# Ledger of designs, part 18: peptides against a protein of PDB entry 3VZA

Target 1, 98 residues: chain A of PDB entry 3VZA
Amino acid sequence: RVERLCKSKELFEERLGLEIRRIHNEQLQFIFRHIDHKDPDKPYMFTLSINEQGDYEVTSCTPPLDCISEFQLKVRETNNFSAFIANIRKAFTALSFK
Target 2, 62 residues: chain B of PDB entry 3VZA
Amino acid sequence: AAYVTQLYYKISRIDWDYEVEPARIKGIHYGPDIAQPINMDSSHHSRCFISDYLWSLVPTAW

## One batch from the design tools (peptide; aimed at target 1 I31 R33 T62)

Design b2_p15_4 (made by RFdiffusion4)
Pose (drawn by RFdiffusion4):
Structure b2_p15_4 (pose): chain A 98 residues (1-98), chain B 62 residues (1-62), chain P 15 residues (1-15)
Amino acid sequence: as target 1 above (98 residues)
Amino acid sequence: as target 2 above (62 residues)
Amino acid sequence: VDDEIEEELALPDYL
């Protein structure tokens, strides 16, 4: 029951290396791990809210990505949240080789 | 708890097989077109490869 | 950046 839900969350966290946290001021924090193969536990994170217009809004990005504003505009336009998350992870992977 | 796992599905389109040994990464990836099985031995791979591979199943086209 | 990461990870979680 609830055990299955917790198990599902842990499997996703461990397998995707992605954690989602509900934090202050109506925000969710997405934490990617398993990005740098030399340091698998190092986190790359961004925070997101749904603003008063009902739009996706990235409220911070640590470390910064220069493309995340473009991604915000694209996710608003297409409503493709899956691609938004996937492109942000690709950007953090690339940043790690800079 | 259910709402976060539902969002993981929305992001990855993966449904896990919860009835397998912990060492097996088993599930199905869904898409526009036919669903694809996943059945990997976690002991054969690094955590990073597993994550990179699973994410490669997620389309990046907008 | 590392100090900021630590500060961000110390934030409370409401889930």

Design b2_p15_4_s1 (made by RFdiffusion4, then SolubleMPNN; from b2_p15_4, 7 letters changed)
Fold by OpenDDE base, seed 5:
Order: sequence, then C-alpha cells, then structure tokens
Structure b2_p15_4_s1 (fold): chain B 98 residues (1-98), chain C 62 residues (1-62), chain A 15 residues (1-15)
Amino acid sequence: as target 1 above (98 residues)
Amino acid sequence: as target 2 above (62 residues)
Amino acid sequence: MEEEIEKLLSLPDYD
C-alpha cells in the first residue's frame, strides 16, 4: 500500500506536471511544469495557506499573475478548489506565450 | 503520501490504473456527469502535450 | 507532519 501511494504521487507529478510541497509557516507550494512547450522544465509556482479566518490565501506567485487575486476571491466564494488550480494553470499557460 | 494523493484527486478527479506498463497512461476522469476513460501511449506524445490534455479534462467553470 | 494538506482536505468539497 505504501508503495502504491509513492507510485501514485510520482504518476501525478509527471503526468500533470504538478508538484505539491509543504513549506515553512504552514504553507503549500504548487509547482507547475510542462507549461512552456519550448522549456518543459521551467517552473511556474504559487504558495497557499489557510489564514486565521479559514480562507484560502495566496502568499506568493512566481511569475506574478494579474488574475491571482480575483481567483483567490472566486475560490473563497465557490469553494471550487479544482477550478481554482486549473484556472491558475491556464493563466500560467497564457503567460508563457508572451 | 496518502494526503498528497488525495489532494491530487481532489484537484484533477483522475484515478490511475496502477497495474499497467509504465508507457501506458491509463485511468478514469470523473466529471460531474460522466466518467471518461484515459488510455494513452506515452511514447506517442510529449510531456507537455500529455499534461495539457489531462488538464483539459478538468472543468474551469467556478 | 502534513497539517496544511490536512486542513485543505478537511474543507467541504464543491457541490
């Protein structure tokens, strides 16, 4: 079972091009790769926490996204975490064409 | 790594078939209405294409 | 220790 869980994480990381890491101060770091087809290993990342009110809070975004504050508001309103992550990836993809 | 894999499922709604050969990307995406099978030969596609395709399965409507 | 992941997973799923 432990072996399967490790394999599952590996499959998701490679196939989705998304790494999820726990970092200091009770934050999660989301690292997207496979965004730029010309540079598949270039990372696009953001960090996330749950604030004292229990709301999702983006604590950093690299490269910066103009839409990230709006997405933070949307996920707080809808609680649709899946759409939140998918929309961030879509925004990073659009940015990679600039 | 149970928590992170649960988070991946919460994000993607994809469940992998773990018993196939490494070159086969096989699983199921669970959408709100229907379940869509995933069955790809990884040797036929770039890593970026595979990721873009899988993310295209994830709804972006809030 | 995976407190942040646990907090995220403890929130209700989107309906």
Scores: peptide ipSAE 0.160, ipTM 0.929, DockQ to the pose 0.037
OpenDDE base, seeds 1, 2, 3, 4: peptide ipSAE 0.137, 0.139, 0.116, 0.148; ipTM 0.927, 0.927, 0.925, 0.927

Design b2_p15_4_s2 (made by RFdiffusion4, then SolubleMPNN; from b2_p15_4, 9 letters changed)
Fold by OpenDDE base, seed 2:
Structure b2_p15_4_s2 (fold): chain B 98 residues (1-98), chain C 62 residues (1-62), chain A 15 residues (1-15)
Amino acid sequence: as target 1 above (98 residues)
Amino acid sequence: as target 2 above (62 residues)
Amino acid sequence: MEEKIKELLSLPNYD
């Protein structure tokens, strides 16, 4: 079971190009790679926490995204976490072409 | 690892087939309406293409 | 509806 879970994590990390880390102050760090086809290992990342009100809060975004505040609002409204992460990746992808 | 894999599923809605050779990317994507099989040879694609393709399966509608 | 990640964030271990 443990072996399967470890393998699962590795498969997701490599195939989605998404690493998820637990970091200080009760935050998750999401690190996207495979965004820039010319530089597949270039990281695009953001950090996420749950604030005192119980809402998702983006605490950092590198590189910065103009749309990140809107996405934070949307995920609070819809609770669609999947769309939230997917839209962030889409935004990072768009940014890589600029 | 159970919790992070659960999070990956919540994000991607992908369930991998763990019994295939490493070069085979096989699984099922569970969309809102239908389930779609994933079955591709990783040697035929770049890492970026694979990731882009898999993420394209994930709906972005809020 | 997706559940909040609060539980994951509150756990002492990640895996």
Scores: peptide ipSAE 0.317, ipTM 0.940, DockQ to the pose 0.096
OpenDDE base, seeds 1, 3, 4, 5: peptide ipSAE 0.213, 0.209, 0.148, 0.140; ipTM 0.932, 0.933, 0.928, 0.929

Design b2_p15_4_s3 (made by RFdiffusion4, then SolubleMPNN; from b2_p15_4, 9 letters changed)
Fold by OpenDDE base, seed 1:
Structure b2_p15_4_s3 (fold): chain B 98 residues (1-98), chain C 62 residues (1-62), chain A 15 residues (1-15)
Amino acid sequence: as target 1 above (98 residues)
Amino acid sequence: as target 2 above (62 residues)
Amino acid sequence: MEEEIEKLLSQPNYD
């Protein structure tokens, strides 16, 4: 079972192009790759925490997204975490088309 | 590792088939209306296409 | 990571 769990993580990372890491101060870092078809390994990332009020809080976003604050508001309102992550990826994709 | 897998499912709503050959991307996406089977030959697609396709299955409506 | 993930997983889901 442990082997399957490790395999699962690897499959998600490669197939979704999404890596998830724990970083300092109880934050999660979400790293998207496979965004720019001309540079598939270029990372697009943001960090997320849950503040003392229990709300999702984006603590960084690289490259910056103008819409990130709105998305933070939306996920707090809807609790649709899936849409939150998907919309961020969509925004990064749009940004890659400079 | 269980937690990571659970988070990936929360995000993607995808459940992989772990018993297939490595080159086969097989699973199920559980959407709000219908379950969508996934069955791709990874050798036929770029990494970016595969990722874009899989993410296209994930609704962006709030 | 499990603690942070647990917090995320404990949040209400969109129904």
Scores: peptide ipSAE 0.210, ipTM 0.932, DockQ to the pose 0.036
OpenDDE base, seeds 2, 3, 4, 5: peptide ipSAE 0.209, 0.194, 0.202, 0.209; ipTM 0.933, 0.932, 0.932, 0.933

Design b2_p15_4_s4 (made by RFdiffusion4, then SolubleMPNN; from b2_p15_4, 8 letters changed)
Fold by OpenDDE base, seed 5:
Structure b2_p15_4_s4 (fold): chain B 98 residues (1-98), chain C 62 residues (1-62), chain A 15 residues (1-15)
Amino acid sequence: as target 1 above (98 residues)
Amino acid sequence: as target 2 above (62 residues)
Amino acid sequence: MEEEIEKLLSEPDYS
C-alpha cells in the first residue's frame, strides 16, 4: 500500500504538473509546472495556511496574481478548494502568455 | 503519502488506474454528474498538453 | 476540504 501511495503521488505530480509540499510555519506550498509550453519546468507557486480564525490564507504567490485576494475570499465563502486551485492554475496560465 | 494523495483526489476528482503501463494515462474523472474515463497514450502528447487537458476536466465554477 | 489540509499539516515528519 505504501508503494501504491508513492506511485499515486508521483502520477499526480507528473500528470497534473502540481507538487504539494509542507513547508515551515504550518504552510502548504503548491507548485505548478507545465504551465508555459515553451518552458514546462518553470514553476508557478503559492503558499497557503490556515490562520488564527481558521480561514484559508494565501501567504505568498510567485509570480504575483492580481486575482489571488479575490480567490482567497471566494474559497472562504464557498469552501470549494478544487475550484480555488483550478482557478489559480488558470490565472497562472493566462499570465504565462504575457 | 496518504494525506497528499487524498488532497490530490479532492482537488482533481481523478482516480488513476495503477495497473497499466507507465505510457498509458488511464483513470476516471468524477464530475458532478457523470464519471468520465481518461485513457491517453502519453507518447502522443506533451507534458503540458496532458496537464492542460486534465485540468480542463476540473470545474472552475465556485 | 479544510480537514484534508489539517491532516496534511499534522502528518508526522520522519525526515
Scores: peptide ipSAE 0.274, ipTM 0.939, DockQ to the pose 0.083
OpenDDE base, seeds 1, 2, 3, 4: peptide ipSAE 0.218, 0.272, 0.268, 0.272; ipTM 0.932, 0.939, 0.938, 0.939

Design b2_p15_5 (made by RFdiffusion4)
Pose (drawn by RFdiffusion4):
Structure b2_p15_5 (pose): chain A 98 residues (1-98), chain B 62 residues (1-62), chain P 15 residues (1-15)
Amino acid sequence: as target 1 above (98 residues)
Amino acid sequence: as target 2 above (62 residues)
Amino acid sequence: SLHEELVEKVKEDRS
């Protein structure tokens, strides 16, 4: 029951290396791990809210990505949240080699 | 708890097989077109490869 | 195969 839900969350967290936290001021924090193969536990994170217009809004990105504003515009236009998350992860992987 | 796992599905389109040994990464990836099985031995791979590989299943086209 | 295509994608993303 609830055990299954917790198990599903842990499988996703470990396997995708992605954690989602509900934090202050109506935000969700997405934390990617398993990005740098030399340091698998190092986090790359961004925070997101749904603003008063009902739009996706990235409220911070640590470390910064220069493309995340473009991604915000694209996710708003297409409503493709899956691609938005996937493209942010690709950007953090690339940033790790800069 | 249910709402976060539902979002993981929205993001990855993966449904896990919850009835397998912990060492097996088993599930199905869904898409526009036919669903694809996943059955990997976690002992054969690094955590990073598993994550990178699974994420490579997620389309990046907008 | 699909597996080979995904392995290639992983290599591209890491390049």

Design b2_p15_5_s1 (made by RFdiffusion4, then SolubleMPNN; from b2_p15_5, 7 letters changed)
Fold by OpenDDE base, seed 3:
Structure b2_p15_5_s1 (fold): chain B 98 residues (1-98), chain C 62 residues (1-62), chain A 15 residues (1-15)
Amino acid sequence: as target 1 above (98 residues)
Amino acid sequence: as target 2 above (62 residues)
Amino acid sequence: SLDEELLKRVEEIRK
């Protein structure tokens, strides 16, 4: 089971170009790669926590996204975490063309 | 890794076929209406194209 | 952990 889980994680990381890390202060770090076709290893990342009020909170975003605060609001409203992550990736992709 | 893999599924709604050759990207994407098979030869595409394609399967509507 | 908490939280889409 452990071996299968490790393989699953590796497949998701490579195929989606998304790494998920547990980091300090009870946060998750989401690292997107494969965004810039000219620099596939360039990371686009954000960190996420649940604040004292119990709400999703983006604690950092690198590079910064103008829309990230709106997405934070949307995921709080809808609880659609899938759309939240997908929209962030779409925004990073758009940013890579600038 | 159990929880992170579950999180990947919650995000992507993709289940991989783990029994195929490494160069074969095979799985199923479970959309809200229908399930779509994934089956591609990774050697025919860039890593960025593969990722872009897979993410294109994920709805962005809130 | 946060990922465990997230999994609990994202089980249901708010209506």
Scores: peptide ipSAE 0.451, ipTM 0.946, DockQ to the pose 0.027
OpenDDE base, seeds 1, 2, 4, 5: peptide ipSAE 0.317, 0.322, 0.314, 0.335; ipTM 0.935, 0.936, 0.935, 0.936; seed 5 fails the geometry check

Design b2_p15_5_s2 (made by RFdiffusion4, then SolubleMPNN; from b2_p15_5, 7 letters changed)
Fold by OpenDDE base, seed 4:
Structure b2_p15_5_s2 (fold): chain B 98 residues (1-98), chain C 62 residues (1-62), chain A 15 residues (1-15)
Amino acid sequence: as target 1 above (98 residues)
Amino acid sequence: as target 2 above (62 residues)
Amino acid sequence: SLDEERLARVKEVRA
């Protein structure tokens, strides 16, 4: 089982171009790569926590996204975590064309 | 590792086939209504194309 | 904190 879990993580990291790290202060860091086809290794990242009220809160976003606050509101309203992450990736992709 | 892999599934709804050769990207995407197979030869595509394709399977509607 | 228990509370949008 441990071997399967390790392999699973590696496959997701490579195939989705998404690394997920548990970091200090009970946060998650999401690091996207493979966003810019001209620079596949360029990272696009954000950090996420659950605040005292139990709501998702984006604690950082690099590079900044104008839409990140709206997405935070949307995920709180819908609880659609999948769409939340996918929309952030979509926004990073759009930003990479600027 | 278990928690992180659970997150990956929550996000992507993809389950990989771990018994195939490394060059074969094979799995199942579980959409809201129907499960769709994933089966592609990684040697035919760039890393960015593969990632974009897989993410295209994930709905962005809230 | 983000843990397995909180992850379990994440729900899909109902059709």
Scores: peptide ipSAE 0.120, ipTM 0.928, DockQ to the pose 0.027
OpenDDE base, seeds 1, 2, 3, 5: peptide ipSAE 0.080, 0.084, 0.093, 0.101; ipTM 0.925, 0.925, 0.927, 0.928; seed 5 fails the geometry check

Design b2_p15_5_s3 (made by RFdiffusion4, then SolubleMPNN; from b2_p15_5, 7 letters changed)
Fold by OpenDDE base, seed 1:
Structure b2_p15_5_s3 (fold): chain B 98 residues (1-98), chain C 62 residues (1-62), chain A 15 residues (1-15)
Amino acid sequence: as target 1 above (98 residues)
Amino acid sequence: as target 2 above (62 residues)
Amino acid sequence: SLDEELLARVEEVRK
């Protein structure tokens, strides 16, 4: 089972081009790759926490996204975490076209 | 690793088939309406295309 | 932990 879990993580990381890491101060880091077809290894990332009010909070975004604040509001309203992550990737993709 | 794999599933709604050869991207995407099979030969596609395709399966409607 | 808390919350999509 441990081997299967490790394999599962590796498959998701490679196939989705998304790495998820637990980092300091109770945050999760989401690192997207495979965004820029001309530079597949270029990372696009954001960090996420749950603030003292219990709400999702984006603590960093690199490169910055104008829409990230709105997405944070939307995920707080809908609790649709899947759409939240997918929309961020979509925004990063749009940004990669310069 | 259990928590992160569960998170991947909740984000993507994809369940992989772990019994196929490494070059085969095989699984099931569980959408809100129907389940859709995934079955790709990774040697026929770029990494970016594969990722873009898989993410295209994930609804962006809030 | 944050990841465990997220897992507990993510299924509760608000319509």
Scores: peptide ipSAE 0.442, ipTM 0.949, DockQ to the pose 0.028
OpenDDE base, seeds 2, 3, 4, 5: peptide ipSAE 0.435, 0.400, 0.369, 0.411; ipTM 0.950, 0.948, 0.946, 0.948

Design b2_p15_5_s4 (made by RFdiffusion4, then SolubleMPNN; from b2_p15_5, 8 letters changed)
Fold by OpenDDE base, seed 4:
Structure b2_p15_5_s4 (fold): chain B 98 residues (1-98), chain C 62 residues (1-62), chain A 15 residues (1-15)
Amino acid sequence: as target 1 above (98 residues)
Amino acid sequence: as target 2 above (62 residues)
Amino acid sequence: SLDDELLARVEEVRK
């Protein structure tokens, strides 16, 4: 099982171009790569926590996204975490064309 | 690793086939209505294309 | 923990 879990994580990281890290102060860091086809290794990242009120909170976003606050509001309303992550990637992709 | 792999599934709804050769990207995407197979030769595509394709399977509707 | 809370909540989509 341990071997399968390790392989699974590696496959997701490579194929989705998404790394998920547990970092200090009860936060998750999401690192997207494979966003810019001209620079596949360029990272696009954000950090996430659950605040004292129990709500999703984006604690950082690099590069900044104008829409991140709206997405935070939307995920709080809908609790659609999958769409939340997918929309952030879509926004990073759009940003890479600038 | 267990919670991370669970998060990946919750996000993507993809389950990989771990018994195929490394160059074969094979699995199942579980959409809200129907499950769709994934089966592609990674040697025919760039890393960015593969990622974009897989993410295109994930609904963005809130 | 964040891990537990996140995994628990991701299934509770509100329409």
Scores: peptide ipSAE 0.397, ipTM 0.948, DockQ to the pose 0.028
OpenDDE base, seeds 1, 2, 3, 5: peptide ipSAE 0.367, 0.354, 0.368, 0.375; ipTM 0.946, 0.946, 0.947, 0.947

Design b2_p15_6 (made by RFdiffusion4)
Pose (drawn by RFdiffusion4):
Structure b2_p15_6 (pose): chain A 98 residues (1-98), chain B 62 residues (1-62), chain P 15 residues (1-15)
Amino acid sequence: as target 1 above (98 residues)
Amino acid sequence: as target 2 above (62 residues)
Amino acid sequence: SELDERIEELEEEYA
């Protein structure tokens, strides 16, 4: 029951290396791990809210990505949240080699 | 708890097989077209490869 | 936790 839900969350967290936290001020924090193969536990994170217009809004990005504003515009336009998350992870992987 | 796991599905389109040994990464990836099985031995791979591989199943086209 | 300590360090570095 609830055990299955917790198990599902842990499987996703461990296998995707992605954790989602509900934090202050109506935000969700997405934390990617398993990005840098030399340091698998190092986190790359961004925070997101749904603003008063009902739009996706990235409220912070640590470390910064220069393309995340473009991604915000794209996710608003297409409503493709899956691609938005996938492109942010690709950007953090690339940033790790800079 | 259900709402976060539902979002993981929305993001990855993966449904896990919850009835397998912990060492097996088993599930199905869904998409526009036919669904694809996943059945990997976690002991054969690094955590990073597993994550990178699974994420490579997620389309990046907008 | 160890993850939270890493997050705090990164927030300080990129503040």

Design b2_p15_6_s1 (made by RFdiffusion4, then SolubleMPNN; from b2_p15_6, 5 letters changed)
Fold by OpenDDE base, seed 2:
Structure b2_p15_6_s1 (fold): chain B 98 residues (1-98), chain C 62 residues (1-62), chain A 15 residues (1-15)
Amino acid sequence: as target 1 above (98 residues)
Amino acid sequence: as target 2 above (62 residues)
Amino acid sequence: SELDEKIKELLEKYS
């Protein structure tokens, strides 16, 4: 089971180009790669926490996204975390073309 | 690792086939209405293309 | 949502 779980994580990381890490102060860091086709290893990342009110809070975004605040609002409204992550990746992708 | 893999599944709705050779990207994507197979030869695609394709399966509607 | 529970579980687990 442990072997399978480790393999699963590795497959997701490589194939989705998404690494998920726990970091200090009860935060998760989401690191996207494979965004820029000319620089596949370039990271695009954001950090997330649950604030004292129990709401999703983006604590950092690198590079910055103009839409991140709106996405935070949307995920709080809908709780569609999958769409939240997918839209962030889409936004990073768009940014890579600028 | 169990928790993060669960999170990956809940984000992507992809279930991998773990019994195939490393060069084969095989699994199932479970959409809200339909399930569709994933079956790719990784040697035919760039890492970026593969990721873009897989993410294209994930709905962005809120 | 179920995913919401998992993200909160992750954050709580590693807090």
Scores: peptide ipSAE 0.208, ipTM 0.928, DockQ to the pose 0.035
OpenDDE base, seeds 1, 3, 4, 5: peptide ipSAE 0.130, 0.202, 0.174, 0.201; ipTM 0.923, 0.928, 0.925, 0.927

Design b2_p15_6_s2 (made by RFdiffusion4, then SolubleMPNN; from b2_p15_6, 5 letters changed)
Fold by OpenDDE base, seed 2:
Structure b2_p15_6_s2 (fold): chain B 98 residues (1-98), chain C 62 residues (1-62), chain A 15 residues (1-15)
Amino acid sequence: as target 1 above (98 residues)
Amino acid sequence: as target 2 above (62 residues)
Amino acid sequence: SELDKKIEELKKKYA
């Protein structure tokens, strides 16, 4: 089981170009790569926590996204975590073309 | 690793076939209404194309 | 962690 879980993680990281790390203060760090086709290893990152009110909170975003606050609101309203992450990637992708 | 893999499934709704050769990207994407197979030869595509394609399977509607 | 619990709760809610 451990072997399968490790392999699963590796497959997701490579194929989605998304690394997920648990970091200090009960946060998750999401690191996207494979965004810029001209620079596939360039990272696009954000960190996520649950605030004192129990809501998802983006604690950092690098590079910054104008839409991140709106996405934070949307995920709080819908609890659609999948769409939240996918939309962030879409936004990073759009940013890479600028 | 169990927690992280669960997150990946929560995000992508993809279940990989772990028994195929490394060059084969094979699995199933479970959409809200339908499940569709994934079956790609990774040697035919760039890393960015593969990622873009897989993410295109994930709905962005809230 | 609190974040883990929140995400786990969401998994159950939308299972």
Scores: peptide ipSAE 0.109, ipTM 0.919, DockQ to the pose 0.026
OpenDDE base, seeds 1, 3, 4, 5: peptide ipSAE 0.103, 0.098, 0.104, 0.099; ipTM 0.918, 0.919, 0.919, 0.918

Design b2_p15_6_s3 (made by RFdiffusion4, then SolubleMPNN; from b2_p15_6, 4 letters changed)
Fold by OpenDDE base, seed 2:
Structure b2_p15_6_s3 (fold): chain B 98 residues (1-98), chain C 62 residues (1-62), chain A 15 residues (1-15)
Amino acid sequence: as target 1 above (98 residues)
Amino acid sequence: as target 2 above (62 residues)
Amino acid sequence: SELDEKIEELKKKYA
């Protein structure tokens, strides 16, 4: 089982170009790669926590996204975590073309 | 690792086939209404194309 | 952690 879980993580990281890390202060760090086709290893990342009210809160975003606050609002409203992450990647992708 | 893999499934709704050769990207994407197979030869595509394709399977509607 | 619990709760709610 442990072997399978490790393989699963590796497959997701490589194929989705998404690394997920648990970091200090009960936060998750999401690191996207494979965004810029001209620079596939360039990282696009954000960190996420649960605030004192129990809501998702983006604590950092690099590079910054104008839409991140709106996405934070949307995920709080809908609890659609999948769409939240997918939309962030979409936004990073759009940013890479600028 | 169990927690992280659960997160990946929550995000992507993809279940990989772990028994195929490394060059084969095979699995199932579970959408809200339908499940569709994934079956790609990774040697035919760039890393960015593969990622873009897989993410294109994930709905962005809130 | 609280974040872990929140995500787990969401998994159960939308399973």
Scores: peptide ipSAE 0.098, ipTM 0.919, DockQ to the pose 0.026
OpenDDE base, seeds 1, 3, 4, 5: peptide ipSAE 0.084, 0.091, 0.093, 0.093; ipTM 0.918, 0.919, 0.919, 0.918

Design b2_p15_6_s4 (made by RFdiffusion4, then SolubleMPNN; from b2_p15_6, 6 letters changed)
Fold by OpenDDE base, seed 5:
Structure b2_p15_6_s4 (fold): chain B 98 residues (1-98), chain C 62 residues (1-62), chain A 15 residues (1-15)
Amino acid sequence: as target 1 above (98 residues)
Amino acid sequence: as target 2 above (62 residues)
Amino acid sequence: SALDEKIEELKKKYS
């Protein structure tokens, strides 16, 4: 089972092009790759924390997204974390064409 | 670890078939109404295409 | 939420 869990993580990372890691100050970093078809390994990333009020807070976004503050508001309203992550990826994809 | 894979599942709603050869991307996407099979030959597609396809399965409606 | 709990578990495991 342990080996399967490790394999599962590897499959998700490769197939979704999404890595999730903990970084300093109790934050999570989400790193998207496979966004730019001309540069598949180029990372698009954001960091997330839960603030003192218990709300999701985006603490960084690289490259920056104009829509990230609105998405933060939306995920606080809906608690739809899946849509939150998917919309961020969609926005990063749009950036890669500009 | 279980916590990581559980988070991936909560994000993507994809469950992989772990018993197939590496070149076969096989699993199930669990949408709100119906489960859809995933069955791709990775040798036929770029990494970016595969990721784009899989993310296209994930609803963006809030 | 359930996701918050998983996020916190992830933070603990990777600390």
Scores: peptide ipSAE 0.141, ipTM 0.923, DockQ to the pose 0.037
OpenDDE base, seeds 1, 2, 3, 4: peptide ipSAE 0.094, 0.107, 0.099, 0.102; ipTM 0.919, 0.920, 0.919, 0.919

Design b2_p15_7 (made by RFdiffusion4; failed a check: the pose's geometry)
Pose (drawn by RFdiffusion4):
Structure b2_p15_7 (pose): chain A 98 residues (1-98), chain B 62 residues (1-62), chain P 15 residues (1-15)
Amino acid sequence: as target 1 above (98 residues)
Amino acid sequence: as target 2 above (62 residues)
Amino acid sequence: SPDEENYEEVKEEYS
């Protein structure tokens, strides 16, 4: 029951290396791990809210990505949240080789 | 708890097989077109490869 | 900044 839900969350966290936290001020923090193969536990994170207009809003990105504003505009336009998350992860992987 | 796991599905389109040994990464990936099985031995791969591979199943086209 | 402080805390958690 609830055990299955917790198990599902842990499988996703471990397998995708992605954790989602609900933090202060109506935000969710997305934490990617398993990005740098030399340091698998190092986190790359961004925070996101749904603003008063009902739009996706990235409120911070650590470390910064120069393309995340573009991604914000694209996710607003297409409503493709899956691609938004996937493209942010690709950007963090690339950033790790810079 | 349900709402976060539902979002993981929205993001990855993966449904896990919860009835397998922990060492097996088993599930199905869904998409526009036919669903695809996943059945990997976690002992054969690094954590990073598993994550990178699973994420490669997620389309990046907008 | 607060974001950097939070990052360091999150980093220590996963270290």

Design b2_p15_7_s1 (made by RFdiffusion4, then SolubleMPNN; from b2_p15_7, 7 letters changed; failed a check: the pose's geometry)
Amino acid sequence: SEDEKEYEEILAEYA

Design b2_p15_7_s2 (made by RFdiffusion4, then SolubleMPNN; from b2_p15_7, 7 letters changed; failed a check: the pose's geometry)
Amino acid sequence: SADEEEYKRILEEYA

Design b2_p15_7_s3 (made by RFdiffusion4, then SolubleMPNN; from b2_p15_7, 6 letters changed; failed a check: the pose's geometry)
Amino acid sequence: SKDEEEYEEILKEYE

Design b2_p15_7_s4 (made by RFdiffusion4, then SolubleMPNN; from b2_p15_7, 7 letters changed; failed a check: the pose's geometry)
Amino acid sequence: SEDEEEYEKIQKEYA

